# Peptides against a protein of PDB entry 4Y8H, part 104

Target 1, 222 residues: chain A of PDB entry 4Y8H
Amino acid sequence: TTIVGVKFNNGVVIAADTRSTQGPIVADKNCAKLHRISPKIWCAGAGTAADTEAVTQLIGSNIELHSLYTSREPRVVSALQMLKQHLFKYQGHIGAYLIVAGVDPTGSHLFSIHAHGSTDVGYYLSLGSGSLAAMAVLESHWKQDLTKEEAIKLASDAIQAGIWNDLGSGSNVDVCVMEIGKDAEYLRNYLTPNVREEKQKSYKFPRGTTAVLKESIVNICD

## One batch from the design tools (peptide; made by RFdiffusion4, then SolubleMPNN)

Design b2_p27_2_s2 (from b2_p27_2, 15 letters changed)
Fold by OpenDDE base, seed 1:
Structure b2_p27_2_s2 (fold): chain B 222 residues (1-222), chain A 27 residues (1-27)
Amino acid sequence: as target 1 above (222 residues)
Amino acid sequence: PKVISITLAKPPPPKKIPDSVGDFGAP
């Protein structure tokens, strides 16, 4: 997996690749790794697929209840704290590694969370097996005061570095843009650089195509 | 009754799907 987050002048972008793996096997070529916690708070997940989905759904539900109870819009720091406390309670047994980002009444935020409940803050972040490939792009091209378009390009270029160089990453680029004062823009399959050409040959063979290597006739009755 | 035994070309062994839990790549 390659997941990234990039802050820009008026918001935050997160992006992910779309490969799921089971050891050396590609389980899914076009899975979704971007999860909605609330309308304006999204996360990208690496690690165990089921754990990333389940923990983000649980915290999303609890954030909605908390928002209703407090009569306040959900805050990214509230989601961060709930995720951190939940993951820490399970001592790293929940294999969720998350980039959490969003916009709220306090501004735009970008955080990372590890499975043991540690958290980081930054203007750009990467996680997953492709994180070093992504970080090479981020460190080379990140600047202060990015535009929305520059941040989307930087995030997508960083995910592509994972797609091309990391075995655990592949297929497509998903993007979610969270800009202050706007709705979240979820761009599923923003880039599809691995569209396979049409198969030139059919793999359907007629019955009897299997070569007979040996035949033996045995009398079973006397 | 005659039984005809036919040895066919062996298909490649099925790739063992590792019993590993589906992941989004280890960090």
Scores: peptide ipSAE 0.056, ipTM 0.360, DockQ to the pose 0.375; fails the geometry check
Fold by OpenDDE base, seed 5:
Structure b2_p27_2_s2 (fold): chain B 222 residues (1-222), chain A 27 residues (1-27)
Amino acid sequence: as target 1 above (222 residues)
Amino acid sequence: PKVISITLAKPPPPKKIPDSVGDFGAP
């Protein structure tokens, strides 16, 4: 997996690859790794697929309840704190590594969370097996005061670095843009750089490719 | 009824898929 987050002048973008694996096997070529916690708070997940989805759904439900009880829009720091406390309680046994981003009445936010419940803050972040490939792109091209378009490009270029260089990453680029004063823009399959061409050869062998070594016909009388 | 017995060349071993939990590329 390669997941990234990038802050820009008026918001935050997160992006992910779309490969799921089962050891050496590609389980899904086009899985979704971007999860909605609330309408304007999204996360990207790396680690155990079931744990990332389950923990984000649990906190998403608790954030919705908290928002209703408080009569307030959900805050990214509230989601961060709930995720952190939950993951810390399970001492890293929940294999969720998350980039959490969003917009709220206090502004735009970008955080990371590790499975043991540590948290980081930054203007750009990467996680997953492709994180170093992504970070090489981010460190080379990140600047202050990015536009929305520059941030989407930077995030997608960083995910592509994971797609091309990390075995655990592949297929497509998903993007979610959270801009202040707008709805979240979820761009499923924003880039599809791995569309397979038509198969040039058939692997269907003719009958008789496997040799028959012996045949015997037996009449069974009643 | 007729019974037909056919002996074939040894097939290649079946592909084993490891029964593992799916992941999104653990760090």
Scores: peptide ipSAE 0.051, ipTM 0.356, DockQ to the pose 0.388; fails the geometry check
Fold by OpenDDE base, seed 2:
Structure b2_p27_2_s2 (fold): chain B 222 residues (1-222), chain A 27 residues (1-27)
Amino acid sequence: as target 1 above (222 residues)
Amino acid sequence: PKVISITLAKPPPPKKIPDSVGDFGAP
């Protein structure tokens, strides 16, 4: 997996690749690694697929209840705190590694969370097996005061570095843009750089392609 | 009556897909 987050002047973008694996097997070529916690708070997940989905849904439900109870829009720091406390409680046995990002009444936020419940903050972040490939792009091209378009490009280029250089990453780039004062833009398959060409060969073999190993003719009546 | 028996080459069994949980490449 390659997941990234990038802050820009008026918001935050997260992006992910779309490969799921089962050891050496590609389980899904076009999975979704971007999860909605709330309308304006999204996360990208790495680690165990079921754990990333389940923990984000659980916190999403609790954030909705908390929002209703407090009569306030959900805050990214609230989601961060709930996620980290939950993950810490399970001592890293919930294999969720998350980049959590969003916009709230306090502004735009970008955080990362590890399975043991540690958290980081940054203007740009990467996680997953492709994180070093992504970080090489981020460190080379990140600047302050990025535009929305520059941040989307940078995040997408960083995910592509994972797609091309990490075995655990592949297929497509998904993007979610969270801009202050706007709805979240979920750009499913924003880039599809691995579209398979039309299959030129047919698996229709001529009759007789299967080898006959033994033939016997038996008279059963005299 | 004549009975004809033909034994065809058996394809190799498909490789078992592991029943493992999917991952997103844990760091």
Scores: peptide ipSAE 0.056, ipTM 0.388, DockQ to the pose 0.366; fails the geometry check
Fold by OpenDDE base, seed 3:
Structure b2_p27_2_s2 (fold): chain B 222 residues (1-222), chain A 27 residues (1-27)
Amino acid sequence: as target 1 above (222 residues)
Amino acid sequence: PKVISITLAKPPPPKKIPDSVGDFGAP
């Protein structure tokens, strides 16, 4: 997995690859790794998919209840704290590694969370098996005061570095853009750089292409 | 079988049996 987050001048972008694996096997070529916690708070998940999905749904539900109870838009730091406390309680046995990003009444935010409940803050972040490939791109090309378009490009270039160089990453780039004062823009399959070309040859042979070398009729009834 | 898409940030300790649960890339 390669997941990234990048802050820009008026918001935050997160991006992910779309490969799922089962050990050395590619299980799904076009899975979704971007999860909605609330309308304007999204996360990218790495680790165990069941754990990333379940924990984000649980916190998403509790954030909705909290928002209703307080009559306030949910804050990214509230989601971060709830995720952190939950993951810490389970001492890293819940295999969720998350980049949490969003916009709220206090501005735009970008955080990471590890399975043991540690958290980081940054202008750009990467997690997953492709994180080093992504971080090499981010550190080389990140600048302050990125535009929305520059941040989407940087995030997508960083995911592509994971797609090309990490065995655990592949296929497509998903993007979610969270801009202040706008709805979240979820760009499923924003890039599809691995479309398979048509096979030059067909492996459909007519019946009888394999020669019968020997036939034996055996009577099984006495 | 529903392939659950799993995003691996940490390689699970080498489980002897590939879990039927999809991983989102082991590190």
Scores: peptide ipSAE 0.035, ipTM 0.292, DockQ to the pose 0.142; fails the geometry check

Design b2_p27_2_s3 (from b2_p27_2, 14 letters changed)
Fold by OpenDDE base, seed 2:
Structure b2_p27_2_s3 (fold): chain B 222 residues (1-222), chain A 27 residues (1-27)
Amino acid sequence: as target 1 above (222 residues)
Amino acid sequence: PRVVSRTLAKPPPPKKIPDSVGDFSAP
């Protein structure tokens, strides 16, 4: 997996690749790794796919209840704290590595969370097996005061570095843009750089293409 | 009765997919 987050002048973007794996097997070529916690708070997940989905749904439900109870819009720091405490409680047995991002009444936020409940903050972050490939792009091209378009470009280039250089990453780039004062823009398959061309050849062989190595004729009755 | 037995060419053994060298992080 390659997941990234990038802050820009008026918001935050997260992006992910779309390869799911089971050891050496590609289980899904177009897995959705961007999860909605709330309308304006999204996360990208690496690690065990079932754990990333389940924990984000659980915290999403608890954030909705908390929002209703407090009469407040959901905050990214509340989601961060709930995720952190939950993951820490399970001592890393929930295999979720998350980039959590969003916009709330306090502004735009970007955080990472590891399975043992450690958390980081940054202007740009990467996680997953492709994180080093993504970070090489981020460290080379990140600047302060990015525009929305520059941040989408940077995030998508960082995911592509994972797609091309990490065995655990592949297929497409998904993007979610969370801008202050706007709805979240979920760009499913924002880039599709691995579209398979039409099959030029048929694998239908003529009858008799399999070589006969030996033939024996046995009479059973005289 | 006549029985015909045919031995066909075996397909080559499937290539072992090399075991992934240890990932730096969970996928």
Scores: peptide ipSAE 0.062, ipTM 0.422, DockQ to the pose 0.232; fails the geometry check
Fold by OpenDDE base, seed 5:
Structure b2_p27_2_s3 (fold): chain B 222 residues (1-222), chain A 27 residues (1-27)
Amino acid sequence: as target 1 above (222 residues)
Amino acid sequence: PRVVSRTLAKPPPPKKIPDSVGDFSAP
């Protein structure tokens, strides 16, 4: 996985690759790794796919209840604190590594969370197996006062560095842009640099292709 | 009556979106 977040002058962008794996196997070529916590608060996830989805849904539901109870728009720091406390309770056994970003009445925010419940803050962040490839691009090209377009480009270039150089990353670039005073812009498959030609062979296996490791025939005699 | 018991291949590891270069397998 390669996930990134980049702050710009009027908001924050997050981006992700779309590869999921099962050991050495590509499980899904077009996995969605961007999750909505609230309308204006999104996260990118690395780690165990089920854990990243389940934890973000749980906190998203609790943030909605909190927003209704307080009559206030959800805050990124509230989502951060709830995620941190939940992950810390499970001592890293919930395999969720998150970049949490959004806009709220206090401004634009960008944070990261590790599975053990540690948190970081920055103007640019990367996580996942492709994080070093992404960070090499971010460190080389990040500047202060980025425009929306420059931040989308930088985030997309950083994800592409993961797609090309990390075995755990691949296929497409997903983007979510959260600008102050606007709705969140979720750009599913913003870049599709790995369009595959038509498959020359069928991958349909006959029934019984699952290997039988042992077979025993037992005569049940009374 | 004959009962046929079959041991199937190990199920695939859980779906991952690796957080590190070493996290390609389920524990």
Scores: peptide ipSAE 0.135, ipTM 0.549, DockQ to the pose 0.194
Fold by OpenDDE base, seed 3:
Structure b2_p27_2_s3 (fold): chain B 222 residues (1-222), chain A 27 residues (1-27)
Amino acid sequence: as target 1 above (222 residues)
Amino acid sequence: PRVVSRTLAKPPPPKKIPDSVGDFSAP
């Protein structure tokens, strides 16, 4: 997995690759790794797919109840605190590694969370097996005061570094843009750089293509 | 009696969204 977050002048972008695995096997070529916690708060997940989905849904439901109870738009720091406390309670046994981002009445926010419940803050972040490939791009090309378009490009270039160089990452780039004063823009398959070419040959063989090397008839007597 | 020793194929590892390069081998 390669997941990234990048802050820009008026918001935050998160991006992810679309490969899931079962050991050395590609389980899904086009899985979704971006999860909605609330309308304007999204996360990217790495680790156990069931744990990332289940924990984000649980916190999403509790954030909705909290928003209704307080009559306030949900805050990214509230989602961060709820995720942190839940993951810490389970001592890293819930295999969720998250980049949490969003916009709220206090501004734009970007955080990361590890399975043991530690949290980081930054202007750019990467997680997953492709995180070093992504971070090499981020460290080389990040600048202050990024535009929306520059941040989307930087995030997508960082995900592509994971797609090309990490065995655990692949296929497509998903993006979610959260800009202050706008609705969240979820861009499923924003880039599809791995479309398979048309096969030059048909693999339909006529019957009898496999040579019979040896035949033995055995009478099974009852 | 044909003891079909079905070596129960170890259930496939859980679906992962890889968090580390080394986790390809972990069940």
Scores: peptide ipSAE 0.042, ipTM 0.397, DockQ to the pose 0.064
Fold by OpenDDE base, seed 1:
Structure b2_p27_2_s3 (fold): chain B 222 residues (1-222), chain A 27 residues (1-27)
Amino acid sequence: as target 1 above (222 residues)
Amino acid sequence: PRVVSRTLAKPPPPKKIPDSVGDFSAP
């Protein structure tokens, strides 16, 4: 997995690859790793696929109830706190590694969370097996005061570095853009750089195409 | 009596969206 987050001048972008694995096996070529916690708060997940999905849904439901009870728009720091307390309670047995990002009435935010409940802050972040490949791109090209377009390009270039160099990453780039004063833009399959060309020939052959080299009839019953 | 030792196949690993290179090492 390669997941990234990048802050820009008016918001935050997160991006992910789309490969899911079972050990050395590709289980899914086009897995969705971007999860909605609330309309303007999204996360990217690495680790156990069931745990990342389940924990983000649970916290999403609790954030909605909290928003209704307080008559306030949900805050990224509230989602961060609920996630870290839940993960810490389970002592890293919930295998969720998350980049949490969003916009709220206090501005734009970008955080990471590890399975044991530690949390980090940054202007750019990467997690997953492809995180070093992504970070090499981020460290080389990140600057302060990025535009929306520059941040989307930087995030997508960082995910592509994971796709090309990490065995655990592959297929497509998904993007979610959260800009202040706008709705979240979920760009599923924003890039599809691994589409195979059309097959040049059909592999459907007529019956009898395989030559019979030898035949033997054996009676199995007396 | 023919003792058929059944080696139980290890259950497949859970579906992952890999967090480390260690996800690819067979235990």
Scores: peptide ipSAE 0.038, ipTM 0.384, DockQ to the pose 0.044

Design b2_p27_2_s4 (from b2_p27_2, 14 letters changed)
Fold by OpenDDE base, seed 5:
Structure b2_p27_2_s4 (fold): chain B 222 residues (1-222), chain A 27 residues (1-27)
Amino acid sequence: as target 1 above (222 residues)
Amino acid sequence: MKVKKVTLAKPPPPKKIPSSIGDFSAP
Protein backbone atom coordinates (compact mmCIF):
# COMPACT_ATOMS: atom_id res chain seq x y z
CA THR B 1 0.00 0.00 0.00
CA THR B 2 0.98 3.61 -0.68
CA ILE B 3 -1.04 6.38 0.97
CA VAL B 4 -0.22 10.11 1.03
CA GLY B 5 -1.56 13.41 2.31
CA VAL B 6 -0.60 16.92 1.12
CA LYS B 7 -1.74 20.30 2.47
CA PHE B 8 -2.39 23.16 0.04
CA ASN B 9 -3.33 26.86 0.44
CA ASN B 10 -7.06 26.33 1.01
CA GLY B 11 -7.32 22.66 2.07
CA VAL B 12 -5.86 19.14 2.05
CA VAL B 13 -5.62 16.26 -0.44
CA ILE B 14 -5.22 12.56 0.34
CA ALA B 15 -4.45 9.83 -2.19
CA ALA B 16 -4.02 6.04 -2.25
CA ASP B 17 -3.17 3.15 -4.54
CA THR B 18 -5.80 0.44 -5.23
CA ARG B 19 -3.91 -2.90 -4.79
CA SER B 20 -4.90 -5.47 -2.18
CA THR B 21 -2.55 -8.45 -1.59
CA GLN B 22 -2.58 -11.87 0.09
CA GLY B 23 1.15 -12.53 0.45
CA PRO B 24 2.43 -12.92 -3.15
CA ILE B 25 -1.14 -12.88 -4.60
CA VAL B 26 -3.01 -9.80 -5.84
CA ALA B 27 -6.39 -10.26 -4.13
CA ASP B 28 -8.03 -7.12 -5.55
CA LYS B 29 -6.75 -4.84 -8.32
CA ASN B 30 -9.14 -1.97 -7.53
CA CYS B 31 -9.84 -1.86 -3.77
CA ALA B 32 -10.88 1.42 -2.11
CA LYS B 33 -8.42 2.61 0.59
CA LEU B 34 -10.02 6.05 1.12
CA HIS B 35 -12.69 6.03 3.84
CA ARG B 36 -15.18 8.72 4.86
CA ILE B 37 -15.24 9.50 8.60
CA SER B 38 -17.57 12.48 8.04
CA PRO B 39 -18.60 14.54 4.95
CA LYS B 40 -15.46 16.76 5.22
CA ILE B 41 -13.11 14.32 7.08
CA TRP B 42 -11.56 11.43 5.16
CA CYS B 43 -8.79 8.96 5.87
CA ALA B 44 -6.48 6.73 3.86
CA GLY B 45 -5.79 3.28 5.35
CA ALA B 46 -2.82 0.91 5.19
CA GLY B 47 -2.24 -2.44 7.03
CA THR B 48 -5.05 -4.99 7.48
CA ALA B 49 -7.97 -4.12 5.17
CA ALA B 50 -10.67 -5.31 7.59
CA ASP B 51 -9.14 -3.40 10.53
CA THR B 52 -8.80 -0.11 8.59
CA GLU B 53 -12.41 -0.29 7.39
CA ALA B 54 -13.87 -1.42 10.74
CA VAL B 55 -12.01 1.20 12.85
CA THR B 56 -12.89 4.07 10.47
CA GLN B 57 -16.59 3.05 10.42
CA LEU B 58 -16.64 2.81 14.24
CA ILE B 59 -15.07 6.26 14.67
CA GLY B 60 -17.24 7.69 11.85
CA SER B 61 -20.40 6.58 13.73
CA ASN B 62 -19.11 8.03 17.02
CA ILE B 63 -18.15 11.33 15.30
CA GLU B 64 -21.68 11.61 13.83
CA LEU B 65 -23.24 11.05 17.29
CA HIS B 66 -20.80 13.55 18.83
CA SER B 67 -21.62 16.13 16.12
CA LEU B 68 -25.38 15.75 16.74
CA TYR B 69 -24.93 15.92 20.54
CA THR B 70 -22.72 19.05 20.41
CA SER B 71 -24.60 20.75 17.51
CA ARG B 72 -21.17 21.31 15.87
CA GLU B 73 -19.45 20.28 12.66
CA PRO B 74 -17.02 17.37 13.27
CA ARG B 75 -13.38 18.34 13.93
CA VAL B 76 -10.39 16.44 12.51
CA VAL B 77 -8.68 16.54 15.95
CA SER B 78 -11.73 14.81 17.50
CA ALA B 79 -11.49 11.98 14.95
CA LEU B 80 -7.70 11.82 15.56
CA GLN B 81 -8.17 11.54 19.34
CA MET B 82 -10.87 8.83 19.08
CA LEU B 83 -8.77 6.81 16.60
CA LYS B 84 -5.53 7.03 18.63
CA GLN B 85 -7.24 6.09 21.93
CA HIS B 86 -8.93 3.09 20.28
CA LEU B 87 -5.72 1.88 18.60
CA PHE B 88 -3.64 2.41 21.78
CA LYS B 89 -6.15 0.31 23.78
CA TYR B 90 -5.39 -2.65 21.46
CA GLN B 91 -1.56 -2.22 21.70
CA GLY B 92 -0.99 -2.43 17.91
CA HIS B 93 -3.06 -5.64 17.45
CA ILE B 94 -5.47 -3.64 15.24
CA GLY B 95 -3.38 -3.38 12.08
CA ALA B 96 -4.55 0.11 11.05
CA TYR B 97 -2.14 2.79 9.82
CA LEU B 98 -4.05 5.91 8.83
CA ILE B 99 -3.56 9.29 7.21
CA VAL B 100 -6.45 11.41 8.55
CA ALA B 101 -7.27 14.67 6.80
CA GLY B 102 -10.10 17.14 6.56
CA VAL B 103 -11.55 20.60 6.83
CA ASP B 104 -13.51 21.92 9.81
CA PRO B 105 -14.43 25.35 11.31
CA THR B 106 -10.81 25.62 12.62
CA GLY B 107 -9.24 25.14 9.14
CA SER B 108 -7.50 22.34 7.20
CA HIS B 109 -5.71 19.49 9.00
CA LEU B 110 -3.42 16.56 8.11
CA PHE B 111 -2.35 13.83 10.56
CA SER B 112 -0.97 10.29 10.57
CA ILE B 113 -1.75 7.50 13.06
CA HIS B 114 0.24 4.30 13.65
CA ALA B 115 -1.30 1.01 14.87
CA HIS B 116 0.08 1.51 18.43
CA GLY B 117 -1.72 4.90 18.66
CA SER B 118 1.16 7.34 17.99
CA THR B 119 0.27 10.42 15.90
CA ASP B 120 2.22 12.82 13.69
CA VAL B 121 1.50 16.21 12.09
CA GLY B 122 2.88 17.46 8.79
CA TYR B 123 2.32 19.42 5.58
CA TYR B 124 2.96 16.19 3.65
CA LEU B 125 2.86 12.57 4.91
CA SER B 126 3.20 9.04 3.50
CA LEU B 127 2.45 5.58 4.97
CA GLY B 128 2.46 1.94 3.80
CA SER B 129 5.04 -0.34 2.16
CA GLY B 130 5.38 2.24 -0.64
CA SER B 131 5.91 5.15 1.82
CA LEU B 132 9.65 5.55 1.05
CA ALA B 133 9.02 5.70 -2.71
CA ALA B 134 6.24 8.26 -2.13
CA MET B 135 8.36 10.27 0.35
CA ALA B 136 11.23 10.54 -2.16
CA VAL B 137 8.81 12.35 -4.53
CA LEU B 138 7.30 14.48 -1.75
CA GLU B 139 10.73 15.60 -0.41
CA SER B 140 11.88 16.45 -3.96
CA HIS B 141 8.84 18.45 -5.13
CA TRP B 142 6.96 19.77 -2.07
CA LYS B 143 6.90 23.54 -1.61
CA GLN B 144 4.92 25.91 0.59
CA ASP B 145 1.81 27.59 -0.83
CA LEU B 146 0.75 24.77 -3.19
CA THR B 147 -2.36 25.33 -5.31
CA LYS B 148 -5.16 22.70 -5.35
CA GLU B 149 -3.98 21.48 -8.77
CA GLU B 150 -0.29 21.33 -7.73
CA ALA B 151 -1.22 19.38 -4.56
CA ILE B 152 -3.36 16.85 -6.53
CA LYS B 153 -0.48 16.40 -9.00
CA LEU B 154 2.12 16.00 -6.22
CA ALA B 155 -0.04 13.48 -4.32
CA SER B 156 -0.74 11.53 -7.55
CA ASP B 157 2.97 11.51 -8.52
CA ALA B 158 3.85 10.24 -5.02
CA ILE B 159 1.26 7.40 -5.29
CA GLN B 160 2.62 6.53 -8.75
CA ALA B 161 6.12 6.21 -7.24
CA GLY B 162 4.64 3.55 -4.92
CA ILE B 163 2.74 1.86 -7.82
CA TRP B 164 5.95 1.52 -9.89
CA ASN B 165 8.49 0.73 -7.13
CA ASP B 166 6.57 -1.08 -4.33
CA LEU B 167 5.40 -4.72 -4.76
CA GLY B 168 2.58 -4.08 -2.23
CA SER B 169 1.21 -1.14 -4.27
CA GLY B 170 -0.38 -1.00 -7.72
CA SER B 171 -3.19 -0.44 -10.23
CA ASN B 172 -4.91 2.96 -9.87
CA VAL B 173 -4.72 6.27 -7.99
CA ASP B 174 -7.69 7.34 -5.85
CA VAL B 175 -7.83 10.97 -4.64
CA CYS B 176 -9.95 12.89 -2.13
CA VAL B 177 -9.78 16.71 -2.04
CA MET B 178 -11.07 18.61 0.99
CA GLU B 179 -11.16 22.37 0.38
CA ILE B 180 -12.32 24.99 2.92
CA GLY B 181 -15.88 26.14 2.17
CA LYS B 182 -16.55 23.31 -0.35
CA ASP B 183 -17.83 19.74 -0.27
CA ALA B 184 -15.26 16.94 -0.32
CA GLU B 185 -14.38 15.83 -3.86
CA TYR B 186 -13.84 12.05 -4.02
CA LEU B 187 -12.06 11.14 -7.27
CA ARG B 188 -12.29 7.33 -7.55
CA ASN B 189 -9.77 6.06 -10.11
CA TYR B 190 -8.43 9.58 -10.81
CA LEU B 191 -5.55 7.88 -12.65
CA THR B 192 -5.73 4.42 -14.27
CA PRO B 193 -2.12 3.87 -15.49
CA ASN B 194 -2.42 0.02 -15.47
CA VAL B 195 -5.30 -0.63 -17.90
CA ARG B 196 -4.86 -4.18 -19.15
CA GLU B 197 -4.76 -4.48 -22.92
CA GLU B 198 -6.88 -7.09 -24.66
CA LYS B 199 -5.33 -10.57 -24.44
CA GLN B 200 -3.59 -11.23 -27.75
CA LYS B 201 -3.54 -15.04 -27.16
CA SER B 202 -6.18 -17.55 -26.06
CA TYR B 203 -5.39 -19.75 -23.04
CA LYS B 204 -7.61 -22.54 -24.46
CA PHE B 205 -5.40 -25.61 -24.70
CA PRO B 206 -6.45 -28.64 -26.78
CA ARG B 207 -7.87 -31.63 -24.86
CA GLY B 208 -5.01 -33.86 -23.67
CA THR B 209 -2.58 -30.98 -22.88
CA THR B 210 -2.79 -31.89 -19.17
CA ALA B 211 -0.40 -34.77 -18.43
CA VAL B 212 -1.91 -38.07 -17.27
CA LEU B 213 -0.14 -39.06 -14.03
CA LYS B 214 -2.05 -42.31 -13.36
CA GLU B 215 -4.70 -44.51 -14.97
CA SER B 216 -6.69 -47.21 -13.14
CA ILE B 217 -9.74 -49.36 -13.83
CA VAL B 218 -12.08 -49.49 -10.82
CA ASN B 219 -15.28 -51.44 -10.16
CA ILE B 220 -18.02 -48.98 -9.10
CA CYS B 221 -20.64 -51.71 -8.45
CA ASP B 222 -20.15 -55.02 -6.71
CA MET A 1 -19.43 -51.88 -13.71
CA LYS A 2 -15.79 -51.04 -14.61
CA VAL A 3 -14.80 -47.37 -15.01
CA LYS A 4 -11.42 -45.99 -16.12
CA LYS A 5 -10.23 -43.38 -13.59
CA VAL A 6 -7.61 -40.94 -14.90
CA THR A 7 -5.57 -38.73 -12.54
CA LEU A 8 -4.42 -35.53 -14.24
CA ALA A 9 -1.63 -33.17 -13.21
CA LYS A 10 -3.14 -30.43 -10.99
CA PRO A 11 -1.56 -27.15 -9.91
CA PRO A 12 -0.93 -27.01 -6.14
CA PRO A 13 -3.75 -25.26 -4.25
CA PRO A 14 -3.02 -21.59 -3.52
CA LYS A 15 -1.79 -20.97 0.04
CA LYS A 16 -4.57 -19.49 2.20
CA ILE A 17 -3.06 -16.20 3.38
CA PRO A 18 -5.30 -13.55 5.02
CA SER A 19 -5.91 -10.44 2.93
CA SER A 20 -3.65 -7.50 3.78
CA ILE A 21 -3.49 -4.07 2.17
CA GLY A 22 0.30 -4.10 2.41
CA ASP A 23 2.37 -6.26 4.72
CA PHE A 24 3.30 -4.00 7.51
CA SER A 25 6.10 -6.34 8.19
CA ALA A 26 7.41 -4.66 11.22
CA PRO A 27 11.12 -4.46 10.63
Scores: peptide ipSAE 0.093, ipTM 0.485, DockQ to the pose 0.277
Fold by OpenDDE base, seed 4:
Structure b2_p27_2_s4 (fold): chain B 222 residues (1-222), chain A 27 residues (1-27)
Amino acid sequence: as target 1 above (222 residues)
Amino acid sequence: MKVKKVTLAKPPPPKKIPSSIGDFSAP
């Protein structure tokens, strides 16, 4: 996985690759790694796929209840605190590494969370197996006062560095843009740089290609 | 009813590693 977050002048962008793996196996070529916590608060997940999805759904539900109870728009720091406390309680056994970003009445925010419940803050962040490839791009091209378009480009270039150089990253770039005073813009498959050509070979094998190891007759009772 | 069961040679099942959205087993 390669996930990134980049702050810009009026908001925050997060981006992710779309590969899921099971050791040496590509499990899914177009998985979604961007999760909605609330309408204007999104996260990118790395680590165990089930844990990242489950923890973000749980906190998303609690944030909605908290928003209704307080009659207030949810804050990114509230989501951060709930995620941190939950992950810390499980002492790193929930394999969720998150970039949490959003806009709220206090402004635009970008944070990271590790599985043990530590949290970081920055203007740009990367996590996942592709994080070093992404960070090399971020460190080379980040500047203060980025525009929305510059931040989307920088984030997508950083994800592409993971796609090309990290075995755990691949396929497409997903983007979510959270700008102050606007709805969140979720750009599923914003870039699709790995469109597969038509397969030159058929994988239809003749009957009997697979060796028979054993035959038995079984009575199935009605 | 009688049914013929045929056991075919199968590849070893993939190691049931949880789906990861990143190899955090980076050293």
Scores: peptide ipSAE 0.095, ipTM 0.512, DockQ to the pose 0.331; fails the geometry check
Fold by OpenDDE base, seed 2:
Structure b2_p27_2_s4 (fold): chain B 222 residues (1-222), chain A 27 residues (1-27)
Amino acid sequence: as target 1 above (222 residues)
Amino acid sequence: MKVKKVTLAKPPPPKKIPSSIGDFSAP
């Protein structure tokens, strides 16, 4: 997995690749790694696919209840704290590595969370097996006061670095843009750089291609 | 009635590995 977050002048963007694996097997070529915690708070997940989905759904439900109880719009720091405390309680056994980002009445926010409940803050972040490839792009091209378009480009270029250089990353780029004063813009398959050509050959093998291991003649009726 | 029963080669059963989205567990 490669996941990134980038702050820009009026908001935050997160992006992810779309490969899921089972050891050496590509389990899904186009999985969704961007999860909605609330309408304006989104999370990118790395680690165990089931744990990232389940923990983000659980905290999303609890954030909605907390928002109703407090009569306040959800805060990114509230989601961060709830995720952190939950993950810490399970001592890293919940295999969720998260980039949490969003907009709230206090502004735009970008955080990371590790499975043991440690948290970081930054203007740009990367996690997953492709994080070093992504960080090489981020460190080379990040600047202060990015525009929305520059931040989307930087995030998508960083994900592509993971797609090309990390075995655990691949297929497409998903993006979510959270701008102050706007609805969140979820750009599923924003880039599709790995479109497969049409299959020119038939995958039908000739009869007898499968090896015969045993033959027997059985009487089925006397 | 005589019927020919043929046993064909089967692929090994898939290993049950949890789906991962790239755990960068630092070694």
Scores: peptide ipSAE 0.103, ipTM 0.526, DockQ to the pose 0.286; fails the geometry check
Fold by OpenDDE base, seed 3:
Structure b2_p27_2_s4 (fold): chain B 222 residues (1-222), chain A 27 residues (1-27)
Amino acid sequence: as target 1 above (222 residues)
Amino acid sequence: MKVKKVTLAKPPPPKKIPSSIGDFSAP
């Protein structure tokens, strides 16, 4: 997995690749790694797929309840604290590594969370097996005062570095843009650089290719 | 109803590995 977050002048962008794996096997070529915690708070997940989905749904539900009880828009720091406390309680056994980003009444925010419940703050962040490939792009091209378009480009270029260089990353780029005073813009398959051409050969074998080891006649109904 | 059961040569079942979205096994 490669996930990134980049702050820009009026908001934050997060991006992810779309590969899921089972050891050396590509399980899904186009999975979604961007999760909505609230309308204006999104996260990107790396680690165990089930844990990232389950923890973000749990905190999303609790953030909605908290927003209703407080009569306030949810804050990114509230989601961060809830995620941190939950992950820390499980001492890294919940394999969720998250970039949490959003906009709230206090501004735009970008954080990372590790499975043991540590958290970081930055203007740009990367996590996952492709994080070093992504960070090489981020360190080379990040500047202060990024525009929305520059931040989307930088984030997508950083994800592509993971797609091309990390075995755990691949297929497509998903993006979510959270700008102050706007709705979140979820760009599913923003880039699709790995469209497969038509297969030149069929994998359909002739009947009888598999050896018959035993034959029997079974009565299934009396 | 009589049905012909045919046992074919079957590969061993693959090792079940949880779905991951990144390898975070620290070495």
Scores: peptide ipSAE 0.103, ipTM 0.502, DockQ to the pose 0.340; fails the geometry check

